# Peptides against a protein of PDB entry 4PN1, part 53

Target 1, 261 residues: chain A of PDB entry 4PN1
Amino acid sequence: KIEMNFLNKPIVPDTTKVISNFLTHYLITEPVEHVEIEAKLGTLIDLETQNRFEFPVMNETILNPEFNLRTRFESDMTASEHKYLNEFLNQAFRDSQKPGRLPFAYKHTKQVDLFYETEDNSRDKIRVSKNQSDNQVLACVKKRRVADLFLYCPNDAFDIRISISDELPVSMPSGNQQPSLTRLKDRVGYVHQEIKIDLTKTTQNDPVYDTTERHELEVEFGNIADLRDRAQKAKDGMEAPLFRRVQLFMDNVRILRREHS

## One batch from the design tools (peptide; aimed at target 1 N21 N64)

Design b1_p24_5_s2 (made by RFdiffusion4, then SolubleMPNN; from b1_p24_5, 13 letters changed)
Fold by OpenDDE base, seed 5:
Structure b1_p24_5_s2 (fold): chain B 261 residues (1-261), chain A 24 residues (1-24)
Amino acid sequence: as target 1 above (261 residues)
Amino acid sequence: DEELKEMNEYLKKKLEEAYKKYFS
């Protein structure tokens, strides 16, 4: 007979604990009401070198936000990388439809996002999302970035940004307002065990940007209510449910960031 | 590649069906 360890109990990775605490803060301690929690694949760029950030660590490392590391995060990837991930996820989808597996769900969405300045000239913009096919309004929100947690992943194709955002539903902008920015989104979404994986191709007509097209992959917690419940239990001393959920989330992220052609 | 296009459309259809069945 083999046991897991000398306690014969599952062990929680330190990364899971750190992320769990991070999430708990914005779910429970200082709760964000309309919270969106997602991880984006991208690259930490060293502002000094303009190359990928290098740090003297050999594995996945959460960067301490209290330190100014002179980095920026680029959530873009190449078209080829994006295509590869799409194919990879399609295969994963197919495999999940087999008996004995939990199936993926899939959704393909094409939408246009219209960004409007707020009356108070706040940094937060109002985003109106419409379906490209019929221009039906899908959502009107004011998104506020609350916090970020960056993971440096030297062994993988991508680094990770976990972000906490507040997507506050707001009234539609007045008819006399013009969008400050228009963005087309072609999104392929996969859902497995309430973890959402989105491949998004965005087209933006902005002369300021070198490229008009971006390719992003994001992983999002699909059941915030459940996550909040787990976080509350964690605050009350029962951490296991939260740890399990965060572990699942991170494992999916880890799978994706390792995949490349 | 027309064949690839057809396969992609087929896959898309199946994926969307799965979405309706398992997520909504």
Scores: peptide ipSAE 0.017, ipTM 0.359, DockQ to the pose 0.011
OpenDDE base, seeds 1, 2, 3, 4: peptide ipSAE 0.000, 0.010, 0.000, 0.012; ipTM 0.198, 0.274, 0.234, 0.323

Design b1_p24_5_s3 (made by RFdiffusion4, then SolubleMPNN; from b1_p24_5, 12 letters changed)
Fold by OpenDDE base, seed 4:
Structure b1_p24_5_s3 (fold): chain B 261 residues (1-261), chain A 24 residues (1-24)
Amino acid sequence: as target 1 above (261 residues)
Amino acid sequence: SSELEEMNKYLSEKLKEALEKYFS
């Protein structure tokens, strides 16, 4: 007979604990009312070298946000990488439809995002999202980035940014206001066990470069209410449900960040 | 507005081209 360890009990990886605590803070301790929690695949860029960030670690590492590492995060990837991930997820979708598996759900959306300046000239812009086909308003929000947690992944194709955002619903801008920025999004969404994986192509006009295209992959917690409940239980001393959910989330992220053409 | 419509049309065309090129 084989046991897990000398206690024969599951052990929680430190990464899971750190992320769980990070989430608990913004779910429970200082709760964000309309919270969005997502991980983006991308690259940590060293501002000094303009190359991928290098840190003296050999594996997945959560960077301490208290230190200014003079980095920026680029959530863009190459078209070929994005295509590969799309094919990979399509195959995963197909495989999940087989008997004995939990199936993916799939959604394809095309939308236009219109960004408006606020009257108070705050840094946060109002984003109006509309369905591209019928111009139906999908959302009107003022999104505020609350916190970021960066994972440096030297052995993988991508680094990770986990972001906490507040998506405050707001009233539509006045009819006389013109958008400061317009972007089109083509998004394919995969949902598995309430974890949402989005592949998004974004096109927008740039005043300097004319038209810019971005390729992004996002992993999002699809059930915030459940996550908040788990976080509350964790604060009350029962951490296991939260740890399990975070572990599931991170395993999905880990699968994706390792894939490359 | 006509300006917004033109912009959206332009972006839509660019997006379509990109999708045709990079998505199966």
Scores: peptide ipSAE 0.015, ipTM 0.392, DockQ to the pose 0.013
OpenDDE base, seeds 1, 2, 3, 5: peptide ipSAE 0.006, 0.006, 0.000, 0.006; ipTM 0.273, 0.343, 0.177, 0.318; seed 2 fails the geometry check

Design b1_p24_5_s4 (made by RFdiffusion4, then SolubleMPNN; from b1_p24_5, 11 letters changed)
Fold by OpenDDE base, seed 4:
Structure b1_p24_5_s4 (fold): chain B 261 residues (1-261), chain A 24 residues (1-24)
Amino acid sequence: as target 1 above (261 residues)
Amino acid sequence: SSELEEMNKYLKEKLKEAYEKYFS
């Protein structure tokens, strides 16, 4: 007979607590009404060296947002890395269809995003998303980046940015307005236990660098209502449901960030 | 290889089924 520790009770990893508290703040304490919570795989770049950031730690660590570390986050990856992740997820998808497993859902979408300047010349742009094939409007939102939490992962292929965004539904821009930016998105989406995993190829015309293609992988909480409920329960003293959901989210992120060709 | 083709066929079929099931 074995016990998990000297209390014989499960413990919550510190990372889970920190992230849970971060999420709770923007779900409950200072609630973002139309919140989007996603983690992107990428690289923390040291602005001084233009190389991957090096922090004196040996494992996954959450960087303190109160400190300016002179970094930028690059969510782009190589085409080969993106392809490898796609193949990896396809295999995971297949395996999940077997009896006794919870299956992935899958969706492949091609959309065009049109970005418009606001009348008040605010920093946030209006994004109109349309289906690329039939031009059907999928969404019209004003997305505001509220907060970021960066995870430095020295042992893995990628670092992580967890972002809180407010995706406020707004009315369509007037017909006389021209988009300031047009972006094509080819997105392969996987959903497992209400965690969304999206592989996105983005193509856009850059005024300086002509046509650029980006390869991104994002992991998103697919059920915000449930997450908010869990966060509220946490504020009310029952933290376990939130911790479990955050751990599930992070475990999926950890699996993905370790994979590389 | 034939096995790769079968695997790809299986994947495409399951992907289609998943799409139809969850995004119909």
Scores: peptide ipSAE 0.023, ipTM 0.504, DockQ to the pose 0.011
OpenDDE base, seeds 1, 2, 3, 5: peptide ipSAE 0.017, 0.000, 0.000, 0.017; ipTM 0.409, 0.235, 0.194, 0.361

Design b1_p24_6 (made by RFdiffusion4)
Pose (drawn by RFdiffusion4):
Structure b1_p24_6 (pose): chain A 256 residues (1-205, 211-261), chain P 24 residues (1-24)
Amino acid sequence: KIEMNFLNKPIVPDTTKVISNFLTHYLITEPVEHVEIEAKLGTLIDLETQNRFEFPVMNETILNPEFNLRTRFESDMTASEHKYLNEFLNQAFRDSQKPGRLPFAYKHTKQVDLFYETEDNSRDKIRVSKNQSDNQVLACVKKRRVADLFLYCPNDAFDIRISISDELPVSMPSGNQQPSLTRLKDRVGYVHQEIKIDLTKTTQNTTERHELEVEFGNIADLRDRAQKAKDGMEAPLFRRVQLFMDNVRILRREHS
Amino acid sequence: EPDFIVLPVSDELKELDEFYESLN
């Protein structure tokens, strides 16, 4: 007989607790009506060296945003790193279809992105996405970035950025308006337990941009868990962000 | 499913944890 600790009850990891606080704030305390919560793989770049961020730590750590660490985030990876993760996810996809497993879901999208500027002093963009096939509109949203949280991961090829955005559905722009940006997007979507794993390849109209992103697919349920956490029963919220961060961690450690 | 025990965070995250607790 073996116990996990001298209390024999599970304990919350420090990082899971802190991220739960970050998510509860923008879900409940200062709520965002149309919230998107996603984490992207990439690289933390030191502004002076223009290389990967160096920090005297040995494990995955959350950077305090109230400190100026002179750093930016590159949400990009090589074509090989993108293909490697594609193969790994495909293998993980098929293994989930076997007996006793909760299966993956799959959705491949070939669409066009159109970005517009706003009439306001804000730096928001109005995004219009359309099918490359029939050109029917998939979405028309005004997107505002609310908050970011950076995880430096010295043991891995990637760092993590957790972004909280606000995607408000808006009406279509006028025809007599030039889009600020137009590009193709090849998004390969995997879904497992309502956690979305998106593998995107954007083509600038040339420059290619390969990304991997992991987002909560069921916000309404997550908001409910955030409410219960604020009221004392915080176990379901912890279990949720633990699952999210563990998926993000598995994909982060996958590299040649 | 059992519930989790919540303990104070390490010194590496203490200030950040107190910041988000103050906001909430």

Design b1_p24_6_s1 (made by RFdiffusion4, then SolubleMPNN; from b1_p24_6, 11 letters changed)
Fold by OpenDDE base, seed 1:
Structure b1_p24_6_s1 (fold): chain B 261 residues (1-261), chain A 24 residues (1-24)
Amino acid sequence: as target 1 above (261 residues)
Amino acid sequence: EPDYVILPVSEELAELDKALEEKL
């Protein structure tokens, strides 16, 4: 007979605990009402060198937000990398349709995001999302970035930003107001066990600059109510359900950041 | 950088994607 360790009990990695505590803070302690929780693949850039940030660690490391490391996060990848991940996820989708597996769900959407300045000239703009085909309004929100947690991943092609956002539903801007920015989004979404993986191509037209494209991959918690319930239980002393959910989320992120062309 | 279109997961989904594009 083989045991897991000398206690014969599962041990929770420190990374899982740190992330769980981070999420619990914004789910329970200082709750964000319309919370969105996502991880984006990208690169931590050193502002001084304009190259990928270098830190003296050998594995996945959560950076302490209390320290200013003079970095920026670029949530972008090459078209080749994005295409590779698209093909990878398509194969994962197909494999999940086999008997004995939990299937992925799939959705492809094309939308336009219109950004409007607020009357109070706040930094937070109103975003109106419309279906590109019929111009139907999908959402009208004021999105506020609440907090970020950065993971430096020296062994992988990408670093990770976990973001807490508040998406407050708001009324439509007045008809006389013009958007300050317009973005076209081509998005394919894969959902597995209520974890959503989105590949997005964003096209932005600038009147002065040429059209630019961005390629993004994000992983999102698809069931916030369940996550909040798990976080509450954790606060009440039962941490296992939260740890399991966070571990599932992070394992999916880890799979994706290891796959590259 | 290569230009590409997001690949559908299946032929069925490709048809759906095509239908969406035709509406654009």
Scores: peptide ipSAE 0.083, ipTM 0.620, DockQ to the pose 0.012
OpenDDE base, seeds 2, 3, 4, 5: peptide ipSAE 0.078, 0.075, 0.065, 0.078; ipTM 0.614, 0.616, 0.610, 0.629; seed 2 fails the geometry check

Design b1_p24_6_s2 (made by RFdiffusion4, then SolubleMPNN; from b1_p24_6, 9 letters changed)
Fold by OpenDDE base, seed 2:
Structure b1_p24_6_s2 (fold): chain B 261 residues (1-261), chain A 24 residues (1-24)
Amino acid sequence: as target 1 above (261 residues)
Amino acid sequence: EPEFVILPVSEELKSLDESLEKKN
């Protein structure tokens, strides 16, 4: 007979606890009503060197937001990396269709996002999302990023930013308003156990600057209600369900950030 | 079976990627 440790009880990694607490804060303590919680793959850039940040740690490390490390996060990746991840996820999708597995869902979407300034000239813009094929309005929201948690991952191709955002549904801008910015999004989305994985190719046209293209991979909690319920249970003293869900989320993130062409 | 779509990589994008890699 083997035991998992000298207590013969599961133990929660510190990373899981820290992230769980972070999420709980914005789910329960200071709740964001229309919360979006996602992790983006990218690179922590040292502002001084303009290279990837280097820190004297040897594994995945959550950076303390109280310390100014003079870094920025670039959520972009190369087209080749993005393509590789797309192929990787396609294969994962196929494998998940096999007997005994939980299947992925897959969806390809193309949308246009139009950004409008608010009347109060707030920093937050109104985003109108439309389907590219028929211009059907998909959403009209005011999105605000509330908080970020950065994970430095020295052993992997990518670092991670976990973001808490508020996506408030709002009324459509007046017909006389013109968008200040337009973005085209080509997205392939995968869902497994209510964890959403999106590969997004974003094209932005600027009249002054050349067309820019960005390639992003994001992992999102697909069931916020369930997550909030788990967080509430955690606040009430039952942490295990939340820890399990966060662990699942992070394991998916860890799988993805290790993959590269 | 669902149709899989791999996001296209244009030659222009490849060139851009190479240029970006050189800057880093």
Scores: peptide ipSAE 0.059, ipTM 0.491, DockQ to the pose 0.015
OpenDDE base, seeds 1, 3, 4, 5: peptide ipSAE 0.034, 0.020, 0.026, 0.025; ipTM 0.418, 0.548, 0.417, 0.490

Design b1_p24_6_s3 (made by RFdiffusion4, then SolubleMPNN; from b1_p24_6, 7 letters changed)
Fold by OpenDDE base, seed 2:
Structure b1_p24_6_s3 (fold): chain B 261 residues (1-261), chain A 24 residues (1-24)
Amino acid sequence: as target 1 above (261 residues)
Amino acid sequence: EPDYVILPVSEELKELDEKFEKLN
């Protein structure tokens, strides 16, 4: 009989632990009330070279936020890459419909996001999201970026930013206010085991650059209540449920960041 | 059945990507 290791027990990867602890902090320790937790595919750019960041590591590495590496994260990809991932996910969807599998859910949405300045002149803006076809209000929120965790992935096409955000529901801006920014979002969303995978094309008009499009892929925890429950259990000494959920999340992210045209 | 995000034609891809890169 073959054993897993000299203890014959499962071992949790260190990456899983680090991410789990990061999440636990903003779920339990300093809880964000309307928390959104997502991973975006993109590129860590070295501010000095303006090229992709290079670090002396050979695999997926969580960057320590205590150290200023003089990087920025660009949560964007080419249209070609985005199309490839769309095709990849469509195939994954089809495959998941086969007997013996857990099926994906799929939804295609088009939104218009209107951004408004706040009365207190805070950096955070109010976002009003409307259905693009009938202008029905879908949401009105004030999104605050709380924390980021960056993963440098030298062997893959993309690096990863895991973000903690607070999406606070707020009242609609006054009728006399004009939006400072308008964005069109074309989003195809996939859900598998309560993990959300969204491909989003964002169109924005600019007086100088005319119309530009951004292409993003994001992976989000679809059940925050469950995740918070798992995090609480972890803080109470039962870490396994949280680790399993984070591992699932990260495995999905790892699959996606390896796929490129 | 899943569909696709609306993308520009291939001949427009390079220009679009370059334009957006300049914004960032």
Scores: peptide ipSAE 0.174, ipTM 0.505, DockQ to the pose 0.015
OpenDDE base, seeds 1, 3, 4, 5: peptide ipSAE 0.026, 0.041, 0.031, 0.141; ipTM 0.436, 0.468, 0.611, 0.500

Design b1_p24_6_s4 (made by RFdiffusion4, then SolubleMPNN; from b1_p24_6, 7 letters changed)
Fold by OpenDDE base, seed 4:
Structure b1_p24_6_s4 (fold): chain B 261 residues (1-261), chain A 24 residues (1-24)
Amino acid sequence: as target 1 above (261 residues)
Amino acid sequence: EPEYIVLPVSPELKELDELLEKKN
């Protein structure tokens, strides 16, 4: 006979614990009402060198948010990398349709995002999302970034930003207001075990970027109510359900960030 | 069976990618 370890029971990786605690804080301790929790693939850029940040570690590392490392996160990739990931996910979708597997769900969405200034001139803009095909309003929200957790991944093509956001539903802007920014989004979405994976091509005139097109990959918790329930159980002393869900989320992220063209 | 698509990459985007790779 063989055993897992000298206790003969599973051990929880420290990464899982740290992320679980981070999520629990914004789900339970200081709860965000309209919370969105997502991971984006991108690159940590050193503001001093304008190159990818270098840290003396050899593997996936959660950066301590208490330290200002003078970095910015670029949630973008090349069109080639984006296409490769799209093909990879399409293959994963096909494989999941086989007997004995849990199938992916798939959705293709084309939308226009219109950004408006708020009446109080706050930094947060109102975003109106419309379907490109019929111009129907999909959402009208004010999104606030609450917290970020950065993972430096020296062995992979991408670093990771896990973001906690508050997506507050708000009233439509007045008809006399003009949008300050328009964004076209072409999104292919994959859902597996309530984890949502989105590939998005964004077209806009953005002075921050050298190109008018952005290519993003996002991984999102698709069932916040369930996640909140798991976090509450963790606070009550039963941590296993939360750890399992976080582990699933992170494993999916790890699979994706390892793929490259 | 659900449908799926592949997002296209135009030739100009490939060229742009190459330029960005050289810059980075």
Scores: peptide ipSAE 0.100, ipTM 0.461, DockQ to the pose 0.015
OpenDDE base, seeds 1, 2, 3, 5: peptide ipSAE 0.034, 0.017, 0.016, 0.019; ipTM 0.469, 0.481, 0.489, 0.487; seed 1 fails the geometry check

Design b1_p24_7 (made by RFdiffusion4)
Pose (drawn by RFdiffusion4):
Structure b1_p24_7 (pose): chain A 256 residues (1-205, 211-261), chain P 24 residues (1-24)
Amino acid sequence: KIEMNFLNKPIVPDTTKVISNFLTHYLITEPVEHVEIEAKLGTLIDLETQNRFEFPVMNETILNPEFNLRTRFESDMTASEHKYLNEFLNQAFRDSQKPGRLPFAYKHTKQVDLFYETEDNSRDKIRVSKNQSDNQVLACVKKRRVADLFLYCPNDAFDIRISISDELPVSMPSGNQQPSLTRLKDRVGYVHQEIKIDLTKTTQNTTERHELEVEFGNIADLRDRAQKAKDGMEAPLFRRVQLFMDNVRILRREHS
Amino acid sequence: DPAEPYTVSEELKEDLEKYFPETN
């Protein structure tokens, strides 16, 4: 017989607790009506060296946003790194279809992105996405970035950025208006336990941009867990962000 | 774009000072 610790009860990892606080704040305390919560793989770039961020730590660590670390985030990866993750996810996709497994879901989207500027002093963009096939509109949203949280991962090829955005559905722009940006987007979507794993390849109308993003697919249920956590029963919220971060961690460690 | 510092919630600030002091 073996116990996990001298208490024999599970304990919350420090990171899971902190991220739960970050998510509960923008879900409950200062709520965002149309919230999107996603984490992107990429690289933390030191502003002076224009290379990967160097920090005297040996494990995945959350950077305090109240400190100026002179850093930016590159949400980009090589074509090989993108293909490698594609193959890994495809293999993980088929393995989930086997007996005893909770299966993956799949959705491949070939669409066009149209970005517009706003009439306000804000730096928000109005995004219009259409099918490349029939050109029917998939979405029309005004997107505002609310908060970011950066995880420096010295043992891996990637760092993590957890973004909290606000996607408000809005009406279509006028025809007599020039879009600030127009690009193709090849999004390969995997879904497991309502956690979305998106593999995106955008083509600028040339420059290509390869990304991997992991987002909560069921916000309403997550908001409910955040409420229970604020009221004491915080186990379901912890179990949720633990699953999210562990998925993000698996994809982060996958590299040649 | 560079990551600009900003204010976080009281509970998040306390937990960051408690669990991740090296980032301060």

Design b1_p24_7_s1 (made by RFdiffusion4, then SolubleMPNN; from b1_p24_7, 9 letters changed)
Fold by OpenDDE base, seed 3:
Structure b1_p24_7_s1 (fold): chain B 261 residues (1-261), chain A 24 residues (1-24)
Amino acid sequence: as target 1 above (261 residues)
Amino acid sequence: EPILPYKVSPELSELLKKYFPETF
C-alpha cells in the first residue's frame, strides 16, 4: 500500500492557488459582468533585446504584475507551429472518441470582424462579427481587456497570457460609419470537459506586424457560470472545487505549450 | 469535409461526419 505523502492527503500547487485567487478577484470581488477568461499561447519578448524574455527561473513561473519587466506579449506563432498543433488536436480528438473516454466536441466558425471607432474615440473599438458566408450579424460587442497574468515557461515552446476581458454587448454603429479595420477569422474549436481550445487563423492588414496572417491558439473556460459558482464557494472557504477546475484548465494549457514542430 | 485551419486526414473527416454531422 502506498500513500501520496506523509499526511496521505492531497496538496494544492502554489500555481493553482495564485491563478485561482486571480480569477476569484474578477469573478467575485470586483466582478466583470460579461467575463471572458482565456489563456493564449505566445512569446514574452524582452523589449531591450527583442528576443524571448530570459529570467533566472527554471520552470513555469507566474510573473508579478507589480514589476515592470519591460516585456511585450506576442500572441502569434508560425504557420508550421500552428499546423502542428492542429494535427495534434486532431489526433487528440480521434483518441477521445474511443470507448471509455470523454469525447471532444467539434465546432468551427468563419466570420468577418468589422472594427469601428467609438464616438468618444476611446481605445476600445466596437467589433461587429458577421458570418463569412451570408454576412448575417452574429455579434456586436465592445471588448475591454481588464487584466492579464503572464506565465513565463522557459522549458516549453510558448509562454502564456491569461486574460480577463469584458465583452459588453452594444448597439450597431451608425450606418454611415466606416470600419477602421476588417478581419477575416477562421476558428476551429475543440471542447473537452467544457474547456474550449481554439485554433484561429486571422487575415487582416496589420500596421504593427509585417504580416497579414496571424496564427493563434487559446484555451478558454467554457462554463463561466460554473466557474463563478466555484469561485464563490472558494471565497466562502470551500476552495477545492475551484482548485480542481483551475488545475484541469492549466493541465490542458501545459500540454499544448509543450507541443511544437 | 471539415473546415480546419489545415487539411485534415480522411480518417478524421469520417470521424467528424460520424459524430458531428451538423458541422458539415
Scores: peptide ipSAE 0.148, ipTM 0.561, DockQ to the pose 0.013
OpenDDE base, seeds 1, 2, 4, 5: peptide ipSAE 0.092, 0.014, 0.028, 0.043; ipTM 0.722, 0.308, 0.520, 0.664; seed 2 fails the geometry check

Design b1_p24_7_s2 (made by RFdiffusion4, then SolubleMPNN; from b1_p24_7, 10 letters changed)
Fold by OpenDDE base, seed 4:
Structure b1_p24_7_s2 (fold): chain B 261 residues (1-261), chain A 24 residues (1-24)
Amino acid sequence: as target 1 above (261 residues)
Amino acid sequence: EAIEPYKVSKELSELLRKYFPQTF
């Protein structure tokens, strides 16, 4: 007979607990109303060296936000890496269609995002998203970054930023208002067990930015209501459902950050 | 469908002209 441990009960990795607590704070304790929770693959850049950050740890490590480590996060990857991940996810999609598996859903979207200044001159711009084909308005939101949690992943190709954002629906800007920034997004979206994986190529023409094209991969909780319910249960003393969902999310992130061309 | 990072389709070029007129 095999047992899991001397208690014969599953245990929760500390990483899962830390992330769960982080999420619970912004889901329940100080709730963000229109919360978006996503992890982006990228690179922690050491501002001193301009190279990938180095820290004396040997595995995935949540960085303490109380410390200013003089880093910036680049939520970007090479076109080659992006292509590889696209092919990887396409294969995962195909494999998931087989009998006995839970299938991916797949969607390819092409959007144009128009960014507008706010009346209060907030740094948070209004984003109007439109379908490229028919110019249908898909969304009009003001996105505010609420909090970030960074994971340094020395053994993997990418570091991770988990972000809490408030995507506040807002009214359309005035018809006479011109966008300050226009961005084309070519997004391939995969959904598996309500975890969204988006592979996005962004093109913009703004000399203020150092790049006109960006390649991003993000993993998002696709069912915020469920997650909030789980977080509430956790606050009420039943943590397991939240831990399981966070574990699923993080496992998907871990799979992706390990894939590299 | 897969994203082709360096391929600019005719459609994309038209979109670029539409949304980035300063480039043309």
Scores: peptide ipSAE 0.028, ipTM 0.570, DockQ to the pose 0.013
OpenDDE base, seeds 1, 2, 3, 5: peptide ipSAE 0.009, 0.000, 0.000, 0.027; ipTM 0.331, 0.213, 0.248, 0.597; seed 1 fails the geometry check

Design b1_p24_7_s3 (made by RFdiffusion4, then SolubleMPNN; from b1_p24_7, 10 letters changed)
Fold by OpenDDE base, seed 3:
Structure b1_p24_7_s3 (fold): chain B 261 residues (1-261), chain A 24 residues (1-24)
Amino acid sequence: as target 1 above (261 residues)
Amino acid sequence: EEIKPYKVSKELSELLKKYFPETF
């Protein structure tokens, strides 16, 4: 017989604990009402060098948000990397349909996002999302970024930004109002065990960037109610359910950030 | 508005400021 350690009991990695506490804060302690929790693959850029940030660590590391590291996060990737990830996920989808596995769900969506200025000229814009094919309104929201947690991943192709957002449903802008920005989104979505994985190609006329097309991969918690319940249990002293869910989420992220063309 | 960063413990913050003042 083989035992896992001298106590023969599972232990929880610090990464899982730190992320769990971060999520619990914005789920329970200072709760965000319409919370969206996602991880984006990207690159931490050193503002001084404009190259990928370098820190003297040898593995996945959660950066302390109180430190001013003079970095920015770029969530864009190359078209070839994006294509590779798409093919990788397609294969994972196919394999998951086999007997004895839990299947992926798959959805391909093409939408147009129209951004409108608010009457009070607030920083946050109203986003109206429509289906490209029939112009049906899918959503009208005002999204606010609440918090970020960055993971520096020196051994992998990508760094990670975990973000907490508040996505507030709002009424449609007035009919005479013109959008300040239009964005086309081509999204391929995969769902496995209520974890959403989205590959998104965004086309936009951007005066700031020389590129009109961006490629992003995001991983999102698909069942916020369940996650909030787990977080509440954790606050009450039962942490295992939350830890298990966060571990699942992070393992999916880790798989994806290691893959590249 | 500016994103409010997630705060670590006060004790840890004070220690980090003491030993790594250049990062604060």
Scores: peptide ipSAE 0.034, ipTM 0.466, DockQ to the pose 0.224
OpenDDE base, seeds 1, 2, 4, 5: peptide ipSAE 0.007, 0.000, 0.025, 0.008; ipTM 0.230, 0.235, 0.542, 0.259

